Peptides against a protein of PDB entry 7UQJ. Designs and how they scored, part 128

Target 1, 160 residues: chain A of PDB entry 7UQJ
Amino acid sequence: PELYQNFNITPPRGVLFHGPPGTGKTLMARALAASCSSDERKITFFMRKGADILSKWVGEAERQLRLLFEEAKKHQPSIIFFDEIDGLAPVRSSKQEQIHASIVSTLLALMDGMDNRGQVIVIGATNRPDAVDPALRRPGRFDREFYFPLPDVKARFKIL

## One batch from the design tools (peptide; made by RFdiffusion4, then SolubleMPNN)

Design b2_p16_4_s1 (from b2_p16_4, 9 letters changed)
Fold by OpenDDE base, seed 1:
Order: structure tokens, then C-alpha cells, then sequence
Structure b2_p16_4_s1 (fold): chain B 160 residues (1-160), chain C 160 residues (1-160), chain D 160 residues (1-160), chain A 16 residues (1-16)
């Protein structure tokens, strides 16, 4: 919150971390949470996996998303980190459209319902940015995207 | 291989990386693969997610595990990295017992069937070591466990 | 700058990331750059390797460092990330003393010449903090050091 | 009981 405010930057509602698996997207999200936390101002870090929300919460995924955003709002400043967000909001393919459509719709509504003054940042991480519903990648949602390249293997050969 | 040989340590068949999510387990596995790769000797890094093996290969998960181990053996020295191995071999709970039992049994057999002379290392990563079937955590399987602590937040307070 | 100002911390001219290889130093630097970048205010991330500055720019390393700092100042807010900074500024050992002394002297002068109001952050990463010239680790230079612990070193010894 | 894992509030506690 203050980080973005201090830079005179409208805090993005959502940030998409994308890149190959094991490029440290989750580590970075935790890092950001830790770095923005002070002794006086602890950032609350909420973590969910997209696939876990679908698989563990069949029929209650929408409610769990709402509860997550409400809890994040209650504990602001907060970061909601969705690991594997492509598992939560896969591109709408014909055969599983309805359940995914409801979850995507709920997540869209929750992101749209975040006041720009809210101290809640949403970070989505994916290995497949093209597998995330483009509706989530629009302004006011996951409007910032950060590519995490593979650590250049050539670089490590020189370190060891 | 030479790293283990130089330390006079019998190369473990399997290594369990455990710790909070986003502590860099996957990054470390990739790092180890990259570090043990030389210009002369590239380590082949195979990555699978435990949940993906269950969800994508319904009815063929056992076959896919066999193929993975065969491919890893063909491309030795190799690392098989199972991210979220707790999704592949959950502790046998009553409701999904049979399908998981077959997959676990197959993985056990594949790990038991690795000759100690094989240049195939299996790395399992989990955020829930207690959710991994204890049969996988026995000697000759995932017999070495490594805790990935949260990166000390004190270090980051000075960066930001 | 404002990030550090908001924490009532005098913006360090330089930050030293140190720790074993593959602990995510480079990843952290990239992602700090990404996190501080907004749609309105993109942080320009400059990446150089210490060894590459020496090896590719034999006889012009000082000029290349000056150009890098000038470019970073022109594109502020910016991060200059020196990966493997121990390769750029090795501890003065007798046999390569003169060339390294000039490069170190130039880097010291460039870091000393950064106005506290400049939006240029210098991050050095090393696996060998003791191999970095102590002159770079003084106040007003790389005056903040961050240890990236290995995920449980006991863990690595069992993998290695 | 669907074990809804509690929202693991990872309090990024400054490690002491």
C-alpha cells in the first residue's frame, strides 16, 4: 500500500507472476510480503493454490474466495498470493465451462470490488500465462505481469 | 555423482524437500540440477507435479510413472523432481484409498527398483511432509529429508 | 528511494546479497525490481556479471562501469544488479592486483558519487562475501548485507 | 468434515 502510494503509483489490484516452474515466483511473493512488513506494520500474507481451491472446495470455491478476500481486507495491509492461478481460472474451454465460469466470475467480482484505497494486493503466479482467463489479465485485475525467467543455467556453471 | 563420491556419501535414492510453500524447494532442485551439470555432463532434469500425475493421467498414472523412471534412467545422470509429492502419494485416507494405493505402490516399486549405482536422484517436494505416505519416507526411498525454512525476514527488512 | 524513505531508512547506496549458490539472490534482485515497477513508474533493471565485466571489457571495464552508472542514472528509478560481484572486485590477491585495483577504485568512486537523492540502487550478489573487497562493504557503498541461507545446510550435505 | 485448511495466515513474522 504505502509502497505504491509513496511512488505516486495507483496500487495495482493484482500482479501476475509468470515464468517457468521453479523460477521462484512464490519465493518472490513471500519476499515482497516480508519486505513490505515492518516491525510497526506487518503485512498479512495469504496463500492459496488455484488447484486446491477447485479440488478441495468443490461447490464452495466461490464462498472460499469471498472469505479469503474478506479476511485479507480485515487484516490489511495484506497480500493474497494465488499460486498456480491457472488452476483456479483456466481459460474457458467448452467441457468444464460452468464451474470454472462461476469461480472466474467470483474472482473477477472480488478483484473489481477492491477499492483502489484498499491495502490488499493480489499476486497470481502461473507457469502458463496463456492458460489464465484473459478476463483476469485486464486493467484493475491482474494488470501487471512480471516474467520470471529461468535462472540462466550458463550463469550457474560459472558459480560452481 | 562426483559430489556424493567426494563426500564418501552413498547417493540417496530419494530426497524429500519439505518446508513452507515458496521457500525455494523447486528452485533448489533446479539449482542442484544446474550445479551438477557441467559442460561435459549435463544432468537431465525431469519435473512432474504429484497432483498433475493424478489428474491428467487418470487410469495411466502408474504407466506414466514407469515411463518417467525409464526415461530418467535412459538420460542419466538425471534428477526426477516431484513437486507437491503429497498430491501423488497422500497418506492413505479411506475415501480415495484404491487409486492412491496403486500409484503409491508403483512409486515404491520404482524407487526400490533403482540400483544404487544408478545416476538417478529423486527429489520430492512438499509443504506437508506428514501428508506424504510414510512408506515413501523409509530407507532406500525418500530417506533424506530437508527442511526449507522461511527466508529470515530480518534480512529483507534491510533491503526495503 | 521512497521505499527506503518510507521505512525511515537512509537509502543504502548498495546492497550485498550473499549466500550459497542457488539461494535465489539473482531471483530476489529481479523480483525486487519487478515489484517496485508499476505501470506509471517502471524501474529499469540493469544486470551485469562481475566476471563478464572483467572478461568482455578487458581494458575498458572502468569505462563500462561509468557508462552503466550513467545509464542507470538516466533511467532512474533503476537497479544495477551485479551478479557474482566477487568476480568484479575480488579481494586484492597479489597476482592480479593492478587491474582489479583500478576496477575496484572505479566502482568505489561511482558508488561514492551517487547522491543520496538518486533513485539508483546497486545490488551486488556473491556466494563468497569474504572474496569481495572490504572497501566495497563500507558505509555508503554495499553497507547492507543480506544473507540468503541455504535451505537447511544439513539438507544440502545429505543431497551432496 | 471437509477439512477446509484454515486460511494459513502466514504471518511474515520477523524471525527473531
Amino acid sequence: as target 1 above (160 residues)
Amino acid sequence: as target 1 above (160 residues)
Amino acid sequence: as target 1 above (160 residues)
Amino acid sequence: KEYYPPLKRVDVKAAP
Scores: peptide ipSAE 0.006, ipTM 0.377, DockQ to the pose 0.041; fails the geometry check
Fold by OpenDDE base, seed 2:
Structure b2_p16_4_s1 (fold): chain B 160 residues (1-160), chain C 160 residues (1-160), chain D 160 residues (1-160), chain A 16 residues (1-16)
Amino acid sequence: as target 1 above (160 residues)
Amino acid sequence: as target 1 above (160 residues)
Amino acid sequence: as target 1 above (160 residues)
Amino acid sequence: KEYYPPLKRVDVKAAP
């Protein structure tokens, strides 16, 4: 309730931050975590990189995802931030289907298994929202998307 | 001259931003570009991810780096920001030496080939400065390092 | 002089960064500090949260503000960044007037007491500029305001 | 050794 009240967001289980690199997606996720953390309610922020889950957790990625979600649930209210989520769930290309399919299926199941009443927000950040498996972008998963444009060059912070 | 005069920095050809993920290294680099851009002098900001150079430009990484530096030189004053530069120039581990060695050598040559009079700043961002090839951290390359601590409450950023 | 020359800012004693949460106000303040720091002139960056000054320093907030400004003066050129400054100087609502009034009056006096020749910049960040005491927004205090828009793209952060 | 910072439980402490 309060985590989501502080965000004023009807709790999407997942939020997709997308936009060009260096638009501050990761920082925004941290800033959101910080802004929604009060003295009364500390938000626990968990961060993972999508590419790291595939490369480092070869054979254990599913277990590590489960542990992450369990830990996030244990430390509610919490935010799970997946940086470069397109690295975690690349659109199913034919050649590497099996390993990616299992990780994606596990992430889907973990997101679907979060009770709507849970104070766990999942934030995915990507430079390529179209490279994220469409199954992750369905209602109840990453069903909200926030575009981070390049600060238009004409942000003349004319710090006049 | 003026880009560096505006910074009052004896122009390091390269600056290494290092610190924990989401400390705002990328946004800082953009903010620097924006703050140093005046109406009279628009700074062109170029951004690349280290991991993308290795993965997407397999076989063309050297050419793409050369083109990037040429474009930055053409659009002086300019900033080249390498996000995740530890992905571009991982410390030479014995087994994957050849491709990484050529990209690192090209980046070194490009940084060394920048005339000190050039208005090109190269910013590298990493979470792991020790994972960046020490050759890149030598004088005339990434010879200045800025630590981005987690916003620990008492952070006297003694911006040394 | 040079701190302000580097900013091309006729030195406002205070700058108010305002805009929606997560628009990078805090990061911009840090970026400005870093950008204006040279080898010859190290800028010291001090950060405080407005809410923390009220909650943690109950009875000592004035003293802590004085110490902060003294330390900033000692480490010139310096930036004092107040994050969530609306938490420090909420618009005088009738019921909590006395404690807030004293902290605001102290901050006003500290900003007014900075010699125009001092190389101390005060940056306040808020999501609610209208929640900042108008006395702080007067000339010689936070007399410059920078709006950090949400990047205009359909980031319906309908934070519904 | 890829320094994955441990799960820094960044208790996004509201700044103390």
Scores: peptide ipSAE 0.006, ipTM 0.314, DockQ to the pose 0.059; fails the geometry check
Fold by OpenDDE base, seed 3:
Structure b2_p16_4_s1 (fold): chain B 160 residues (1-160), chain C 160 residues (1-160), chain D 160 residues (1-160), chain A 16 residues (1-16)
Amino acid sequence: as target 1 above (160 residues)
Amino acid sequence: as target 1 above (160 residues)
Amino acid sequence: as target 1 above (160 residues)
Amino acid sequence: KEYYPPLKRVDVKAAP
């Protein structure tokens, strides 16, 4: 919240950091948390990997998301950072649809249920923004996207 | 490259970047690669995730590691960056022992087989150095470890 | 250090990290320092902000720069990191010309006076490479520039 | 036990 208050930006409920691996998305999220915390106001930084939420909490992923958001609300001001959010909320593909759909719907509801007055910011990081469910990318959710380009070093890193 | 040549330090065969997630380990590896490449000498940067090598190449992980090291040798000077190397070479735990043991042994052999004159550097990144097989952390392998602390801005970066 | 020794690259006297605020320039410099230090060879990391050198040391900035470089030489291998170097060495603009010109000339002389054998690396970070005196960007000084791109935020995070 | 690093309260204290 402090991040957005200082930026005079209508806080998106969420920010999507996208770009190639190792472009500093997670670092930026931490640095943002850092820059927004003062001696008077410490920001609580919650980090989760999307794939870890799916793999570790088979059958409880929704509950874990709810608990995460409630914990983030209790520890306001806070940042929830989802690393590899494409693993949490993949674009609806047919064969794994129901479990992913329920997790996506829960995440959508949690983001929609954030009162604009809440000092909770959600940051999603992905290497593949097109692999993220478009419903998450709508206004009032991850409505701001930030491309983390490769460091354009005059050295053409041919990342082959 | 230039920074370190003047330091007259015996190149480790490997460098372990460890520290909390999103402390810029991957960004550092990329920027090291970047800082080392010139218009005359481009460094080839090979990036692999440890878990991806295990999950995508079930039964071929050893071959893929060998191919990666051979490709890195062909494209010298090069950096091999293993992101989440704890996923590739977990500490030998009893029940999944054989496949992991063979991958670890292959990685050890590949690192040991690097001619000290090779322009190939291996960087491993982990959030859990204690989850990496101790055999990888021996002299002549990942014998240098770099802690990426959280950007605690008050934290004296004791570069210990 | 080790990464670069094998690459047989002539060390730049300086590296300019440029790109928007929070892109991890300072983190990169720190992690470079960390990645270069071993148990046997610790790199001494000197960090200064350009604006701090000007504001804190009115009339002694040149002496402080000289002392910094001498201390860095005494504690070799070392990195001097100038954060916000555009504050230290702004492009020569008319009204504040003389004090800035003397500091720039001192920094140039200190970089030029680094014997290529010195284990001292200078890293400058700026958000505005065009605000840095072009004389600092010449070969044998900050001759390598690394762009830390913004996450191309369609959202102007005006970090005002 | 997958050691989830505890929620390290990153008290990112701003640099003085």
Scores: peptide ipSAE 0.000, ipTM 0.375, DockQ to the pose 0.034; fails the geometry check

Design b2_p16_4_s1 (from b2_p16_4, 9 letters changed)
Fold by OpenDDE base, seed 5:
Structure b2_p16_4_s1 (fold): chain B 160 residues (1-160), chain C 160 residues (1-160), chain D 160 residues (1-160), chain A 16 residues (1-16)
Amino acid sequence: as target 1 above (160 residues)
Amino acid sequence: as target 1 above (160 residues)
Amino acid sequence: as target 1 above (160 residues)
Amino acid sequence: KEYYPPLKRVDVKAAP
């Protein structure tokens, strides 16, 4: 409840951080995790890269996703951060269809199966929101999107 | 000269940004590029991901690296930023040896072939500096290493 | 209440983000705003640059600060983010004394006049915390300070 | 050093 109130995330909604590469999406996710932790309430921060879940785990990717969500539930309040989620769950129309389809289906099922009472936030980061499977961007999944603009280069030239 | 003087990088040395994921390595590289650009001197910022060079370019990866370095030389002063360079140039002892060995060899040759007079900085970012081929970490290549610590989480709890 | 509970900010406390340029202070402020917003509770995020308040609003800077705080109170819960607050509120000993003194005095009065019940957070960002008027860094104003370290400063000086 | 945390609870400890 409090973690979701803090993020104004209606559970079990995921948050999509999108924007150009190097706009600090990952830094922000770590920052949010750090800011929401207290000495009394440690938030467990789980980080995974989309490509690492695919590449390390030919045949284990689904199992690793399930284990990740189980561990996040066991260790709530928790944040699951998927960096480069477009690497994990590309649009189904890509010719890499079979391995990705099963992983996407598993992630969808895990997000849909999150009890609204769980203190688990899922944050996806991408540089290409349109490359993320639209099924992940539906209500109850990654239904909140935050754009990370390029740091205004004009801003820096006046600082320096 | 000035870009390298500002960075105290003796050209043509590469810089390895390493540290935990989401410590702002990519943000820092963009930030450095933006800060070193002036209205009079635009720095051309080339970004590539190691995994994208491998995956998009089966059989063209070497050609794409050559083209990238040529374009960076043509548009100097320039920064070539390799995000997740461990994905491009893993240690030679990894079972993915053949495709990686040719790409690593090409990158080594391109870094060694950078004339000391070129205003091209190569920045590699990794979460795993020990997964980068040691040949890339030798003098004249990625011979400068920068650790990106986790943003001190202590700082954020006093805000919250 | 919730915004301050989420930030463990005892209202009406301001937060000073300090550290080298490009360490993600502005990015952090935006993401805190985004994280605290829900579908039910939109946080209004007001961003101003210290230098812009001085330069764009010659003779109106005080009025613009008052309007900003009034608008933030009207649209609470809200975050006022002053980027480069050292440009707005330099130390009184700088030769730019008269225009800055009135703006600093106005900002001090606005921060002191924030009722403890208001859901308005003030975040100041600076690269030079020592260039900020010490009066702004007192309890009840920017009384919480967060250092945004360079990913590795030893890193920068070997590159620089 | 693999900086990629295993499925470890990074207790984001507030620095004391």
Scores: peptide ipSAE 0.000, ipTM 0.373, DockQ to the pose 0.049; fails the geometry check

Design b2_p16_4_s2 (from b2_p16_4, 8 letters changed)
Fold by OpenDDE base, seed 1:
Structure b2_p16_4_s2 (fold): chain B 160 residues (1-160), chain C 160 residues (1-160), chain D 160 residues (1-160), chain A 16 residues (1-16)
Amino acid sequence: as target 1 above (160 residues)
Amino acid sequence: as target 1 above (160 residues)
Amino acid sequence: as target 1 above (160 residues)
Amino acid sequence: VEYYPPLERVDVRAAP
């Protein structure tokens, strides 16, 4: 069947790249940033890891997210790439609910606060789309999802 | 032996892939595993994240590393890929020294204990080679380093 | 609008991405498609594998290629990405000559039949540029070639 | 504002 992905890309506020580890989600995000950067129009690429925001910024993760979005807005056109976004916004499970709830709430608010006229694209990458809070996957947030399949190892066996 | 015959590669015990995030280190490791897997000789690919070994296995990280190396030895030829190895073996900074010291010591011992005849290759990937304990970067461990440059955007400008 | 205006891409009829497996050729093609898609200008991305066209469409590969190009023309601006194009158009070696000759001839005719005003870009990806029929690599076909180096080939030579 | 870790502004153009 013809996977005519009409990349009908209205610039979504957020794009979720998901698929197995090492399928090139991060490379794609960088590649997109590079391809959208012309001599006249430099796209500023911001990269964060979800887990790094949690681990390095215990108690300041919300502030760091705000600063990131402000900086991205100042340097528009820009891409904010969250690698391993499932580490930043894990599905709310009962035992770690409060800290994650604040961070998720902040990220939701920041994504909701992006004016549709802003030249800020948010890309989230995850190996576990089901581990990302469904609230982030709603319209106006990470409302577009792109699956990165494993490079078909079977096809490589025919090349070698 | 045979895998390395067509590539005049004396099998390094460990290879460090380093370079900016999203340069395809993980993709390359998977690609290498897939390319070295023939119909006759399947390479077993083990993937771990350095940070995941610390965070998920608090107090058992050493045991999990041992089990990983044992499993890799059982399923040789094999590749152990440590993504974000700087998260597993950070440079010994004063504040987190003891727990990291034990894990680093265990990984060092496991890499030192790999007989040169073993068909186990260890690939570490990092965005921060200077954040990896220099003890891991010595001969007989991660003694080969590969820089993954950002995809030359100049070549993209010729496409565009 | 403005992000994509600076892509003064006179659409080459065909671009050949070549380089070692896992260098991100497919990833780059998808990234280019995504990056060229704006709010105003949605690029339709068609993906086929060369080997899949041969294996799934035995006796109808020519018709499937024609339908693919017609569909791409209907949904312009569009990208046709042939992954593993060496599987579709292998160099004419004596034993498989006739069936491949017809498919190659059809692909040549389809690429030659693209009017310069058409917003259809063809991207071929291969790990073996020398295994692609040289007739496809001529001006007006895959006339631009982009090498995807392995990240630090020099360091890979130290593994090798 | 010390962005810690520093905003890796990858000027995607400046990467050699």
Scores: peptide ipSAE 0.034, ipTM 0.369, DockQ to the pose 0.057; fails the geometry check
Fold by OpenDDE base, seed 5:
Structure b2_p16_4_s2 (fold): chain B 160 residues (1-160), chain C 160 residues (1-160), chain D 160 residues (1-160), chain A 16 residues (1-16)
Amino acid sequence: as target 1 above (160 residues)
Amino acid sequence: as target 1 above (160 residues)
Amino acid sequence: as target 1 above (160 residues)
Amino acid sequence: VEYYPPLERVDVRAAP
């Protein structure tokens, strides 16, 4: 509540950072966490990579997502950052359907079950927003999208 | 040669960017590529993720690495950026030994076979430098390491 | 007001992001804008490059600065981001004195004329904080400074 | 090696 009330932001259940790789989406998420943390109010920052949840947690990915959201709720105000969320929740039409479908369904349920009053922000980062399951991009989930443009190369040639 | 000659630096065959996730390693690699590219000298920037080379190229990972280094040599001056290189070249003692051992051996051979006269920089990024095979961190390979600290959080509390 | 009241922070009229090029100053400014924007409260993010204001707007730079601040006030809450602010407001001792002096004087007046009740944040980014006119770094202007360290400076001099 | 990244509680403390 307060993290969002303070900004008069309807607390997005999730924010999608998208843009070319190395545009600093992850740096930004850490940066947001750092800027929102005070000496009095530490924001707990949880980072997961989408591919790690799929590959390292074969058969436990759903449980690990639940534990992550529970721990984020326990340690609110908190940020859950999913780096490479397209690796966790690819479009359902991909032939890897079964393992992804259950993980996506779990993530959807966890995002839908976030009380809008919780001090938990979910940030997804992707290089390919169109590779993220459209169900995650619906209102009440990753309903806010921020494009991270390539740092204009023209800019740098004038600096150096 | 010239990219390194201009700085009186012995051309590293490889540079390891390490530090916490989201410290801008990928952004810095792109930034270095962009800053070193002039209107006259475009640096070709090749990006691969370690996990993608393992997962997308099952049985072809070695061939894809060879092709990547050949293409980088053909388009020099060039930067090969391996994001999450710990995913490509984990420590040999990991139970995933066989697939990783061949890929690591290929990467070692490719780095050793880079003539110091080539305008090819290899940048590996990792959140876990100790998870990278020590053979890759030896002189003539990723012999230079750069720590990416967390952006000092103290800074942000003064902004907001 | 609210953006600053919520963090118990005396609203800086301006914040100076300084540090080596490609340390994510521009990225940080965009993210602060994005994090502060809600569905209900869109923060209007105005980006200008210091060199562009000087070069593209010969004879109109002062007018363009005034229009920028007026538009930012009209669309508050807003962030004005001056990338490469040293290009806009060099130290008065530089031989480009006359055109810069008027632009600096205009920027100083615009920052001094910002009522502390306005939801307008001015972020200046520079690679050279010492090249910025000291008058801009005084209390009530860019009175807060954030260093963006290189993710290890020992790093660059060995790579480049 | 299943690198379970621990839940990095980055206590983003303002450095004192």
Scores: peptide ipSAE 0.022, ipTM 0.374, DockQ to the pose 0.057; fails the geometry check
Fold by OpenDDE base, seed 4:
Structure b2_p16_4_s2 (fold): chain B 160 residues (1-160), chain C 160 residues (1-160), chain D 160 residues (1-160), chain A 16 residues (1-16)
Amino acid sequence: as target 1 above (160 residues)
Amino acid sequence: as target 1 above (160 residues)
Amino acid sequence: as target 1 above (160 residues)
Amino acid sequence: VEYYPPLERVDVRAAP
């Protein structure tokens, strides 16, 4: 509840950060974690890179996702940040369908299985929202999206 | 014309930023985009990562490149930034020749097809200029190169 | 000697930076390079990404590592930074064993072959220290480890 | 914490 109040957001199971690379998606995810942390309430931040889960854990990726969500639930309030999530859950029409389909299916089930009362936020970052499986962008999953524009001149990326 | 004047550069179709990783190539590309943007003239910045185009879009990479150049032309003045371009266009002698050859051929054709009057700049960043296909480094393509030296002392990477 | 004195560290052949992604490992490696550079003594910084060495240089990776260490020795004092080193030297139990085993064997030999009097520091960064081959974490290699915690609230990531 | 640039909220429901 409070974690979501600090976001001024109805509790999404997931938030998709998208925009050109280096628009500060990863840094914003951390800044959000920092801003929601107080001296009284530490937020546990978990980060994974989509390509790393796929390439390094072929056949273990589903287990690694389950463990990640279990640890996040254990350490509430928590944020799970998937950097380059389009590397984890590419559109099902990709030629590497079987490996991706099982991982996507597991991630969908994990996001759907999160209790709406849980203080776990999932943030996905991508440079290509259209490369993310549409099933992840449905209500109760990554149902909110934030576009990260390129820094205009005045955009001192003060990632404060 | 004006976009290139703001760069103090004869209109290259492409600029290659090279140097050790983390010498600020990606940041400089953004700072250049920012410095060329005014309240009156917004520059559209497009960013892609070479390895992402290759790994995620096998068989669609050529189409994604075409779409990128079309969007950049539509949103002039614009910058296309290819981060890690040696991942997109490795030297033809690499063992994955057939997939890379088609992508390189498409990128060459797109760069050659840019109207010299267009306000589209292509910036490629690499840590290894010698890993980039020499055909990309010819006149009318990435025909200007900027070496990014390691930040001397004065580049206080204040990781605060 | 002096480069290691500036680190306030007994001369490790290697330092492992580990922690959640974007906790500033790459930035810290650069800040260390900058802090150890003076007007009288420039430190040469070399950076490679583990996944890039593996994916782009299959069959040349060993040669690229040798050349990197030779150049670092030639340009002493120097820092070699391996970003995402778990992509270069994954645990030997990974299904891609043969390609990784040769690269790991070469990296081990290069780190073991560094003269303790040499002013070359090797920094590896990873999000997963347990994904790095344990042979790299032995004395005389990456024998010092620094955990990069997630920024608490006060860690304003000023990307200056 | 002022986030710059301001995150433009794209309401996913409004994309056809």
Scores: peptide ipSAE 0.000, ipTM 0.168, DockQ to the pose 0.045

Design b2_p16_4_s2 (from b2_p16_4, 8 letters changed)
Fold by OpenDDE base, seed 3:
Structure b2_p16_4_s2 (fold): chain B 160 residues (1-160), chain C 160 residues (1-160), chain D 160 residues (1-160), chain A 16 residues (1-16)
Amino acid sequence: as target 1 above (160 residues)
Amino acid sequence: as target 1 above (160 residues)
Amino acid sequence: as target 1 above (160 residues)
Amino acid sequence: VEYYPPLERVDVRAAP
């Protein structure tokens, strides 16, 4: 709320950062967290990786997602950054598809269940926006998308 | 307004990003544009380069600046990012000094003419803040400055 | 050689970028690749992820690492960037520990086998330097470390 | 499916 209440910006439930790898999506998400945090208003930044949710949270991914969102809500204003959210996409195995479907369904439910009055922003980052489940891109979820172009090599060179 | 009104931040007419090249000034400006844009409130990001204003807009730079600010106002909330704003500074030639003085004067007038209720933010980026005309750094113009330190020079030098 | 010959920097076989997630490690690695590339001297940038080596290269990770280093050598000057190199660390299973030990051993051998005359730089990035096998941090491997602090929250606050 | 991630050769100069 206060970040967005102060912005009079209806807090986007989710923002998708997409673009080529190393375009600064993760840096940006952290940048946003740090930029939006004041001495009076610290933003808590939570980072997870899509691939870690599948690989490290095997069998508990749904619970860990719930806990993450609860903790983010408890420590609001907060940013939940899902790096490589396309890593939630199953490797083409039926068993992984079921696990994926369950995790995505849980994430959808958690994003849908976010009170618009909550000071929790979810940022997803991907190099492959088309590999992100379209259901995650619907209104009320990752409904905002930001393309991170490769900083044009010329822009990179001048920035270096 | 609302972004800044709600931040209780007097909307800086301009923000100067300064620091060594490669510190991510341009990336940050794009980032801010991305972060401040919502589904309900898309921020339009305009990028120009100081050197391009002098070199590409020869004879029409003032008009192009006016058009830029008008378009930014039309598409507010907007960010006008002037990369390499020090590139407006004349190379040590009397003819370039006159052109510079005119362009800077126009930019000053455009920044001064921004209604504090406008949702147009001007970000200037430079590696040489001292090469930026002090008139641009006065209150109501680029009155906020952000140093982008090199990610610790020691870290950079050892990587290079 | 020439990049390092010109820098009179003994080419580090490996550089470890560590720091909180989204501090620009990947961005910096790409920026370094871009900055070190000239019109006369293009740097080839190879990116891999530690977690991808474990998950996507299951059973062939060693071969894929060898091929990566061979191709990087063929396209020198080159940068091999291992993002999330801590993702090579096993999840707490004995089977994953064996796979990890083999992959790490292969990576060690490949880094040790790099001719100091080679124009191949290996950059590892991690949020958890302590989760990186200490053997990878020894001289002749990732023997240079760069901490990427969160760009200080204060520096960002002024930008908003 | 052995995802041989193609060698992402990012020619840093070939990045537009």
Scores: peptide ipSAE 0.000, ipTM 0.213, DockQ to the pose 0.063; fails the geometry check

